# Peptides against a protein of PDB entry 5VVV: the designs that were tried, part 5

Target 1, 276 residues: chain A of PDB entry 5VVV
Amino acid sequence: FLCGVVEGFYGRPWVMEQRKELFRRLQKWELNTYLYAPKDDYKHRMFWREMYSVEEAEQLMTLISAAREYEIEFIYAISPGLDITFSNPKEVSTLKRKLDQVSQFGCRSFALLFDDIDHNMCAADKEVFSSFAHAQVSITNEIYQYLGEPETFLFCPTEYCGTFCYPNVSQSPYLRTVGEKLLPGIEVLWTGPKVVSKEIPVESIEEVSKIIKRAPVIWDNIHANDYDQKRLFLGPYKGRSTELIPRLKGVLTNPNCEFEANYVAIHTLATWYKSN
Target 2, 276 residues: chain A of PDB entry 5VVV as posed
Amino acid sequence: FLCGVVEGFYGRPWVMEQRKELFRRLQKWELNTYLYAPKDDYKHRMFWREMYSVEEAEQLMTLISAAREYEIEFIYAISPGLDITFSNPKEVSTLKRKLDQVSQFGCRSFALLFDNIDHNMCAADKEVFSSFAHAQVSITNEIYQYLGEPETFLFCPTEYCGTFCYPNVSQSPYLRTVGEKLLPGIEVLWTGPKVVSKEIPVESIEEVSKIIKRAPVIWDNIHANDYDQKRLFLGPYKGRSTELIPRLKGVLTNPNCEFEANYVAIHTLATWYKSN

## One batch from the design tools (peptide; made by RFdiffusion4, then SolubleMPNN)

Design b1_p8_4_s2 (from b1_p8_4, 5 letters changed)
Fold by OpenDDE base, seed 4:
Structure b1_p8_4_s2 (fold): chain B 276 residues (1-276), chain A 8 residues (1-8)
Amino acid sequence: as target 1 above (276 residues)
Amino acid sequence: SLFAKLVE
């Protein structure tokens, strides 16, 4: 069971010292996972093709080493979906080289994210792939296999919540393709009925699990505040029955952008997790 | 906007 934090918000990423402090807190609270997915980290999303510099490499190596020190699984995410051409072998090779570099930093767990992108393919991709889901699954499977099928590999679908599913969760052709064709060792991220789900009913998890053919990892936006910079979400982790735990592969909370605001959010997630 | 997707 993956339980911890995803740094997955828009806005200023956390600094390395904050991330190290996070790892210390996660260990203390008996949580086990950190997903590196800051949307405004340039080489994560907008410039996903760009290799890390020597200086950036040193920082990431140090961060990954710190995660290991605190027995936190460090998952490196990349979001190529803004401008990748899925059918172009050069794009695939570029993605491979980027993840190879991160592997050299000591990272062993990875994620491919296709959240918050347009549901359109270019002309070249339309000639090769039957749908957007087919294109995403193809590259995800290829990368997963290329990396030697790491123990933890995550996929974030474009339809990552109930409200984004067309026509709905149980009948989504996109999610059906993901469920049928995504390799079984790849985990699927899900935010619940909504992007920001006040509640995640057990029935909603059963519904999505059926179509994706696996238990999801919750990307939990309950404490996310990147959409409203005038608000801080300081309340406890709630609206998730502990009955979800045996029906999930994990829960990663995507909390407030302000690192200092997240004590209650993360601590109460830990209490929730340990209560089962 | 991307942010608008978070507010449903």
Scores: peptide ipSAE 0.064, ipTM 0.840, DockQ to the pose 0.527
Fold by OpenDDE base, seed 3:
Structure b1_p8_4_s2 (fold): chain B 276 residues (1-276), chain A 8 residues (1-8)
Amino acid sequence: as target 1 above (276 residues)
Amino acid sequence: SLFAKLVE
């Protein structure tokens, strides 16, 4: 069971010292996972093709080593979906080289994120792939296999919550394709009925699990505040029955942008997890 | 907007 934090918000990423402090807190609270997915990290999303510099590489190696020291699984995410051409072998090879570099930093767990992108494929991709889901699954499976089928590999669908599913969760042809064609060793991220789910009912997890043919990992935006920086969410982790735990592969909270505001959010997640 | 998306 993956339990911890995803740094998955828009806005200023956490600094390396904050991330190291996070790992210490995660270990102390008996959590086990950190997903590196800061939307405004340039080489994560907007410039995903660009290799890390020597200085950036040193920082990432140090960060990954710190995660290992605290027994936290460091998952490196990349979000190529803004401008990738799925059918172009050069794009696939570029993605492979980027993830090879991160592998050299000592990273062993990875994620491909296709959240917050346009649903329309380019003309070249439409000639090769039957749907957007087919294109995403194809590249995800290829990358997963290329990396030697790492123990932890995550996929974030474009339809990552109930409100984004067309026509709905149980009838989504996109999620059906993901469920049927995504390799079984790849985990699927999900935010619940909404992007920010006040509640995640057990029945809603049973519904999505059926179509994706696996238990999801919850990307939990309950404490996310990147959509309104005038707000801080300081309340406890709530609106999730502990009956969800046996029905999930994990829970990763995407908390407030302000690192210092997240004590209650992360601590109460840990209490929730240990209450099962 | 990002705000609209997250609160939908």
Scores: peptide ipSAE 0.053, ipTM 0.816, DockQ to the pose 0.526; fails the geometry check
Fold by OpenDDE base, seed 5:
Structure b1_p8_4_s2 (fold): chain B 276 residues (1-276), chain A 8 residues (1-8)
Amino acid sequence: as target 1 above (276 residues)
Amino acid sequence: SLFAKLVE
């Protein structure tokens, strides 16, 4: 069971010292996972093709080493979906080289994220792939296999919540393709009925699990505040029955952008997890 | 906007 934090918000990423402090807290609270997915990290998303500099490499190696020190699984995410051409072998090779570099930093767990992108393929991809889901699954499977089928590999679908599913969760051709064609060792991220789900009913998890043919990892936006800089979400982790725990592969909270605001959010997630 | 997407 993956339980911890995803740094997955838009806005200024946390600094390395904050991330190290996070790892200390995660260990102390008996949580086990950190997903590196800051939307405004340039080399994560907008410039995903760009290799890390020597200085950035040193920082990431230090961060990954710190995660290991605190027995936190460090998952490196990349979001190529803004402008990748799935059918272009050069794009696939570029993605492989980027993840090779991160592997050299000591990273062993990875994620491919296709959230917050348009449901459209370019003309070249339309000639090769039957659908957008087929294109995403193809590259994800190829990368997963190329990396030697790591113990933890995550996929974030473009339809990552109930409201994004067409026509709905159980009838989505996109999610059906993901469920049927995504290799079974790859985990699927999900935010619940909505992007920000006030509640995540057990029945909603059973529904999505059926179509994706696996228990999801919750990317939980309950404490996310990147959409409203006027608000801090300081309340407890709630609206999730502990009956979800045996029906999930994990829960990663995507909390407030302000690192200092997240004590209650993360601590109460830990209490929830340990109450099973 | 990000807001519209997250609070739909």
Scores: peptide ipSAE 0.066, ipTM 0.840, DockQ to the pose 0.548
Fold by OpenDDE base, seed 2:
Structure b1_p8_4_s2 (fold): chain B 276 residues (1-276), chain A 8 residues (1-8)
Amino acid sequence: as target 1 above (276 residues)
Amino acid sequence: SLFAKLVE
């Protein structure tokens, strides 16, 4: 069971010292996972093709080593979906080389994120793939296999919550393709009924689990504030029955952008997790 | 906007 934090918000990413402090807290609270997915990190999303410099590599190596020190699984995410051409072998090879570099930093867990992108393929991809889901699954499976089928590999669908599913969760051709074609060893991220879900009902998890043919990892935006940084969400982790735990592969909370605001958010997630 | 998607 993956339980911890996804740094998945828009806005200024956390600094390395904050991330190290996070790992210490996660360990102390008996949480086990950090997903590196800061939307505005230069080489995570907008410039995903760019290899890390020597200086950036040293920082990431240090960060990954710190996660290991605190027994926190460091999952490196990349979001190539803004401008990748799925059918272009050079793009696939570029993605492979980027993840090879991160593997050299000691990272063993990875994620491909296709959230918050347009649902349309370019003309070249339309000639090769039957659907956007087929394109995403193809590259995800290929990367997963290329990396030697790492123990933890995550996929974030473009339809990552109920409101983004067309026509709905249970009938989504996109999610059906993901469920049927995504290799079974790849985990699927899910956010619940909405981008910011006040509640995540058990039945909603059963519904998505059926179509994706696996228990999801929750990307939980309950404490996310990147959509309104004038607000801080300081309340407890709530609206999630502990009955969800046996039906999930994990829960990763995407909390406030302000690192210092997240004590209650993360601590109460830990309490929730341990209460099962 | 991408941010607007979070305000559901």
Scores: peptide ipSAE 0.065, ipTM 0.838, DockQ to the pose 0.567

Design b1_p8_4_s3 (from b1_p8_4, 5 letters changed)
Fold by OpenDDE base, seed 5:
Structure b1_p8_4_s3 (fold): chain B 276 residues (1-276), chain A 8 residues (1-8)
Amino acid sequence: as target 1 above (276 residues)
Amino acid sequence: SLFGKLVE
């Protein structure tokens, strides 16, 4: 069971010292996972093709080493979906080289994120792939196999919540393709019925699990404030029955952008997890 | 994410 934090918000990323402090807190609270997915890290998303500099490499190696020191699984995410051409072998090779670099930093767990992108393929991809889901699954499977089938590999679908599913979760052709064609060792990220789910009913997890043919990892936006910088979400982790735990592969909270605001959010997630 | 939350 993956339980911890995703740094998955838009806005100023956390500094390395905050991330190290996070790992210390995660260990102390018996949480085990950190997903590196800061949307405004240029080399994560907008400039995903660009290799890390020597200085950035040293920082990431230090961060990955710190995660290991605190027994936290460090998952490196990349979000190529803004401008990748899935059918272009040069794009696939570029993605491979980027993940090879991160593997050299000592990273062993990875994620491909296709959240918050246009649902339309370019003309070249339409000639090769039957749908956007087929294109995403193809590259994800290829990368997963290329990396030697790492123990933890995550996929974030473009339809990552109930409200984004057309016509709905159980009938989505996109999620059906993901469920049928995504290799079984790849985990699927999900935010619940909504992007920000006030509640995540058990029945909603059973519904999505059926179509994706696996238990999801919850990307939990309950404490995310990137969409409203006038608000801090200081309340406890709630609206999730502990009956979800045996029906999930994990829970990663995407909390407030302000690192200092997240004590209650993360601590109460840990209490929730240990109450099963 | 911001984009998804703004679309809802």
Scores: peptide ipSAE 0.061, ipTM 0.829, DockQ to the pose 0.461
Fold by OpenDDE base, seed 3:
Structure b1_p8_4_s3 (fold): chain B 276 residues (1-276), chain A 8 residues (1-8)
Amino acid sequence: as target 1 above (276 residues)
Amino acid sequence: SLFGKLVE
């Protein structure tokens, strides 16, 4: 069971010292996972093709080593979906080289994120793939296999919550393709009925699990505040029954952008997880 | 994510 934090917000990323402090807190609270997915890290999303510099590489190696020291699984995410051409072998090769570099930093767990992108494929991809889901699954499976089928590999769908599913969760052709074609060793991220789910009912997890043919990992936006800079979410982790735990592969909270505001968010997630 | 939250 993956339980911890995703740094998955828009806005200023956490500094390396904050991330190390996070790992210490995660270990202390018996949490086990950190997903590196800062949307405004240029080499994560906008410039995903660009290799890390020597200095950036040293920082990432140090961060990954710190996660290992605290027994925290470091998952490196990349978000190529803004401008990748799925049918172009050069794009696939570029993605492979980027993930090879991160593998050299000692990273062993990875994520491909296709959240917050346009649903339209380019003309070249439409000639090769039957749907957007087929294109995403194809590259995700290829990358997963290329990396030697790592123990932890995550996929974030474009339809990552109930409100984004067309026509709905149980009938989504996109999620059906993901469920049927995504390799079984790849985990699927989900935010619940909404992007920011006030509640995640058990029945809603049973519904999505049926179509994706696996238990999801919750990307939990309950404490996320990147969408409203005037808000801080200082309340406890709530609106999730502990009956979800046996029905999930994990829960990763995407908390407030302000690192110091997240004590209650992360601590109460840990209490919730240990109450099962 | 910000984009998704802005669309809701």
Scores: peptide ipSAE 0.049, ipTM 0.801, DockQ to the pose 0.455
Fold by OpenDDE base, seed 4:
Structure b1_p8_4_s3 (fold): chain B 276 residues (1-276), chain A 8 residues (1-8)
Amino acid sequence: as target 1 above (276 residues)
Amino acid sequence: SLFGKLVE
């Protein structure tokens, strides 16, 4: 069971010292996972093709080493979906080389994120792939296999919540393709019925699990505040029955952008997790 | 994510 934090918000990423402090807190609270997915990290999303500099590499190596020191699984995410041509072997090779570099930093766990992108494929991809889901699954499977089938590999679908599923969760052709064709060792990220789910009913997890043919990892936006810079979400982790735990592969909270605001959010997630 | 939250 993956339980911890995803740094998955838009806005200023956390500094390395905050991330190290996070790892210390995660260990202390018996949580086990950190997903590196800061949307405004240039080489994570907008410039996903760009290799890390020597200085950036040293920082990431130090961060990954710190995660290991605190027995926290460091998952490196990349979001190529803004401008990748899925059918272009050079793009696939560029993604491979980027993830090879991160592997050299000592990272062993990875994620491919296709959240917050347009559903339209370019003309070249339409000639090769039957749908957007087919294109995403193809590259994800290829990258997963290329990396030697790492123990933890995550996929974030473009339809990552109930409200984004067309026509709905149980009938989504996109999620059906993901469920049928995504390799079984790849985990699927999900935010619940909504992007910000006030509640995640057990029945909603059973519904999505059926179509994706696996238990999801919850990307939990309950404490996320990137959409409202005037608000801090300081309340406890709630609206998730502990009956979800045996029906999930994990829960990663995507909390407030302000690192200091997240004590209650993360601590109460840990209490929730240990209560079952 | 921000984009997704804004379109809900």
Scores: peptide ipSAE 0.060, ipTM 0.830, DockQ to the pose 0.453
Fold by OpenDDE base, seed 2:
Structure b1_p8_4_s3 (fold): chain B 276 residues (1-276), chain A 8 residues (1-8)
Amino acid sequence: as target 1 above (276 residues)
Amino acid sequence: SLFGKLVE
């Protein structure tokens, strides 16, 4: 069971010292996972093709080593979906080289994220792939196999919550393709009925699990404030029954952008997890 | 996500 934090918000990423402090807190609270997915980190999303400099490499190596010191699984995410051509073998090879570099930093767990992108394929991809889901699954499976089938590999769908599913969760052709074609060792990220789900009912997890043919990892936006930084979400982790725990592969909270605001959010997630 | 929250 993956339980911890995704740094998955828009806005200023956390500094390395905040991330190290996070790992210390995660260990103390018996949480086990950090997903590196800061949307405004240049080489994560907008410039995903760009290799890390020597200085950036040293920082990431130090961060990954710190995660290991605190027994936290460091998952490196990349979000190539803004401008990748899925049918172009050069794009696939560029993605491979980027993940090879991160593997050299000592990273062993990875994620491919296709959240917050346009649903339209380019003309070249339409000639090769039957749908956007087929294109995403193809590259995800290829990368997963290329990396030697790492123990933890995550996929974030473009339809990552109930409100984004067309026509709905149980009838989505996109999620059906993901469920049928994504290799069984790849985990699927899910956010619940909404982008910000006040509640995640058990029935909603049973519905999505059926179509994706696996238990999801929750990307939980309950404490996310990137959409309104004038608000801090200081309340407890709530609106999730403990009956979800046996039906999930994990829960990763995407909390407030302000690192210092997240004590209650993360601590109460830990209390919730231990109540199982 | 910011994008998803703005669209919802």
Scores: peptide ipSAE 0.062, ipTM 0.830, DockQ to the pose 0.458

Design b1_p8_4_s4 (from b1_p8_4, 4 letters changed)
Fold by OpenDDE base, seed 3:
Structure b1_p8_4_s4 (fold): chain B 276 residues (1-276), chain A 8 residues (1-8)
Amino acid sequence: as target 1 above (276 residues)
Amino acid sequence: SLFKKLVE
């Protein structure tokens, strides 16, 4: 069971010292996972093709080593979906080289994220792939296999919550393709009925699990505030029955952008997890 | 905007 934090918000990423402090807290609270997915980190999303510089490499190696020191699984995410051409073998090779570099930093767990992107494929991709889901699954499976089938590999769907599913969760052709074609060793991220789910009912997890053919990892936006800079979410982790725990592969909270605001959010997640 | 559309 993956339990911890995803740094998955828009806005200023956390600094390396904040991330190291996070690892200390995660260990202390008996949580086990950090997903590196800061949307405004340039080489994560907008410039995903760009290799890390020597200085950036040193920082990432130090961060990954710190995660290992605190027994936190460091998952490196990349979000190529803004402008990748799925059918172009050069794009696939570029993605492979980028993840090879991160592997050299000592990273062993990875994620491919296709959240917050347009559903429209380019003309070249439409000639090769039957649907957007087929294109995403193809590259994800290829990368997963290329990396030697790492023990932890995550996929974030474009339809990552109930409200984004067309026509709905149980009948989504996109999620059906993901469930049927994504290799079984790859985990699927999900935010619940909504992007920000006030509650995540057990029946909603049973519904999505059926179509994706696996238990999801919750990307939990309950404490996310990147959509309203005037708000802080300081309340406890709530609206999730502990009956979800045996029905999930994990829970990763995507908390407030302000690192210092997240004590209650992360601590109460830990209490919730240990209460099972 | 660079902010996530989390409000539905």
Scores: peptide ipSAE 0.064, ipTM 0.829, DockQ to the pose 0.605
Fold by OpenDDE base, seed 4:
Structure b1_p8_4_s4 (fold): chain B 276 residues (1-276), chain A 8 residues (1-8)
Amino acid sequence: as target 1 above (276 residues)
Amino acid sequence: SLFKKLVE
């Protein structure tokens, strides 16, 4: 069971010292996972093709080593979906080289994210792939196998919540393709019925699990505030029955952008997790 | 559907 934090918000990423402090807190609270997915980290999303500089490499190596020190699984995410051509072998090779570099930093767990992108493929991809889901699954499977099938590999679908599913969760051709064709060792991220789910009912998890043919990892936006910079979400982790725990592969909270605001959010997630 | 975005 993956339980911890995803740094997955838009806005200023946390600094390395904040991330190290996070790892210490996660260990103390008996949580086990950090997903590196800051939207405004340029080499994560907008410039995903760009290799890390020597200086950036040193920082990431140090961060990954710190995660290991605190027994926190460090998952490196990349979001190539803004401008990748899925059918272009050069794009696939570029993605492979980027993840090879991160592997050299000591990273062993990875994620491919296709959230918050347009559903349209370019003309070249339409000639090769039957759908957007087929294109995403193809590259995800290839990368997963290329990396030697790491123990933890995550996929974030474009339809990552109930409200984004067309026509709905149980009938989504996109999610059906993901469920049927994504390799079984790859985990699927999900935010619940909504992008920000006030509640995540057990029935909603049963519904999505059926179509994706696996228990999801919750990307939980309950404390996310990047969509309203004048609000801080300081309340407890709530609206999730502990009956979800045996039906999930994990829960990663995507909390407030302001690192200092997240004590209650993360601590109460830990209490929730240990109450099962 | 609306993407989850930072509000400036």
Scores: peptide ipSAE 0.064, ipTM 0.827, DockQ to the pose 0.169
Fold by OpenDDE base, seed 2:
Structure b1_p8_4_s4 (fold): chain B 276 residues (1-276), chain A 8 residues (1-8)
Amino acid sequence: as target 1 above (276 residues)
Amino acid sequence: SLFKKLVE
């Protein structure tokens, strides 16, 4: 069971010292996972093709080593979906080389994220793939296999919550393709009924699990505040029955952008997790 | 280009 934090928000990413402090807290609270997915980290998303510099590499190696020290699984995410051409072997090879570099930093867990992108393929991809889901699954499976089928590999769908599913969760051709064709060793991220879900009913998890043919990892935006910088979400982790735990592969909370605001958010997630 | 954002 993956339980911890996804740094998945828009805005200024956390600094390395904050991330190290996070790992210390996660360990103390018996949480086990950190997903590196800051939207405004240049080489994560907008410039995903760019290799890390020597200086950036040293920082990431240090960060990954710190995660290991605190027994936190460091999952490196990349979001190539803004401008990748799925059918272009050069793009696939570029993605492979980027993840090879991160593997050299000591990272062993990875994620491919296709959230917050348009539901469109370019003309070249339309000639090769039957749908956007087919394109995403193809590259995800290929990367997963290329990396030697790492123990933890995550996929974030473009339809990552109920409101983004067309026509709905249970009938989504996109999610059906993901469920049927994504290799079984790849985990699927899910956010619940909405982008920010006040509640995640058990029935909603059963519904998505059926179509994706696996228990999801929750990307939980309950404490996310990147959409309103004037608000801090300081309340407890709530609106999630502990009955979800046996039906999930994990829960990763995407909390407030302000690192210092997240004590209650993360601590109460830990309490929730241990209460199963 | 248009950037999508996480929203409530």
Scores: peptide ipSAE 0.069, ipTM 0.836, DockQ to the pose 0.279
Fold by OpenDDE base, seed 5:
Structure b1_p8_4_s4 (fold): chain B 276 residues (1-276), chain A 8 residues (1-8)
Amino acid sequence: as target 1 above (276 residues)
Amino acid sequence: SLFKKLVE
């Protein structure tokens, strides 16, 4: 069971010292996972093709080493979906080289994120792939296999919550393709019925699990405040029955952008997790 | 995330 934090918000990423402090807290609270997915980290998303500089490499190596020191699984995410051409072998090779670099930093767990992108393929991809889901699954499977089938590999679908599913969760052709074609060792991220789910009913998890043919990892936006910088979400982790735990592969909270605001959010997630 | 929250 993956339980911890995803740094997955838009806005200023946390600094390295904050991330190290996070790892200390995660260990102290018996949580086990950190997903590196800061949307405004340039080489994560907008410039995903760009290799890390020597200085950036040193920082990431230090961060990954710190995660290991605190027994936190460090998952490196990349979001190529803004402008990748899935059918272009040069794009695939570029993605492979980027993840090879991160592997050299000591990273062993990875994620491919296709959240917050347009649902349209370019003309070249339409000639090769039957649908957007087929294109995403193809590259994800190829990368997963290329990396030697790492123990933890995550996929974030474009339809990552109930409200984004067309026509709905159980009938989504996109999610059906993901469920049927995504290799079984790849985990699927999900935010619940909504992007920010006040509640995540057990029945909603059973529904999505059926179509994706696996238990999801919750990317939990309950404490995310990137969409409203005037608000801080300081309340406890709630609206999730502990009956979800045996029905999930994990829960990663995507909390407030302000690092200092997240004590209650993360601590109460830990309490929730340990209560089962 | 933020982009889709703005669309919702």
Scores: peptide ipSAE 0.070, ipTM 0.844, DockQ to the pose 0.458

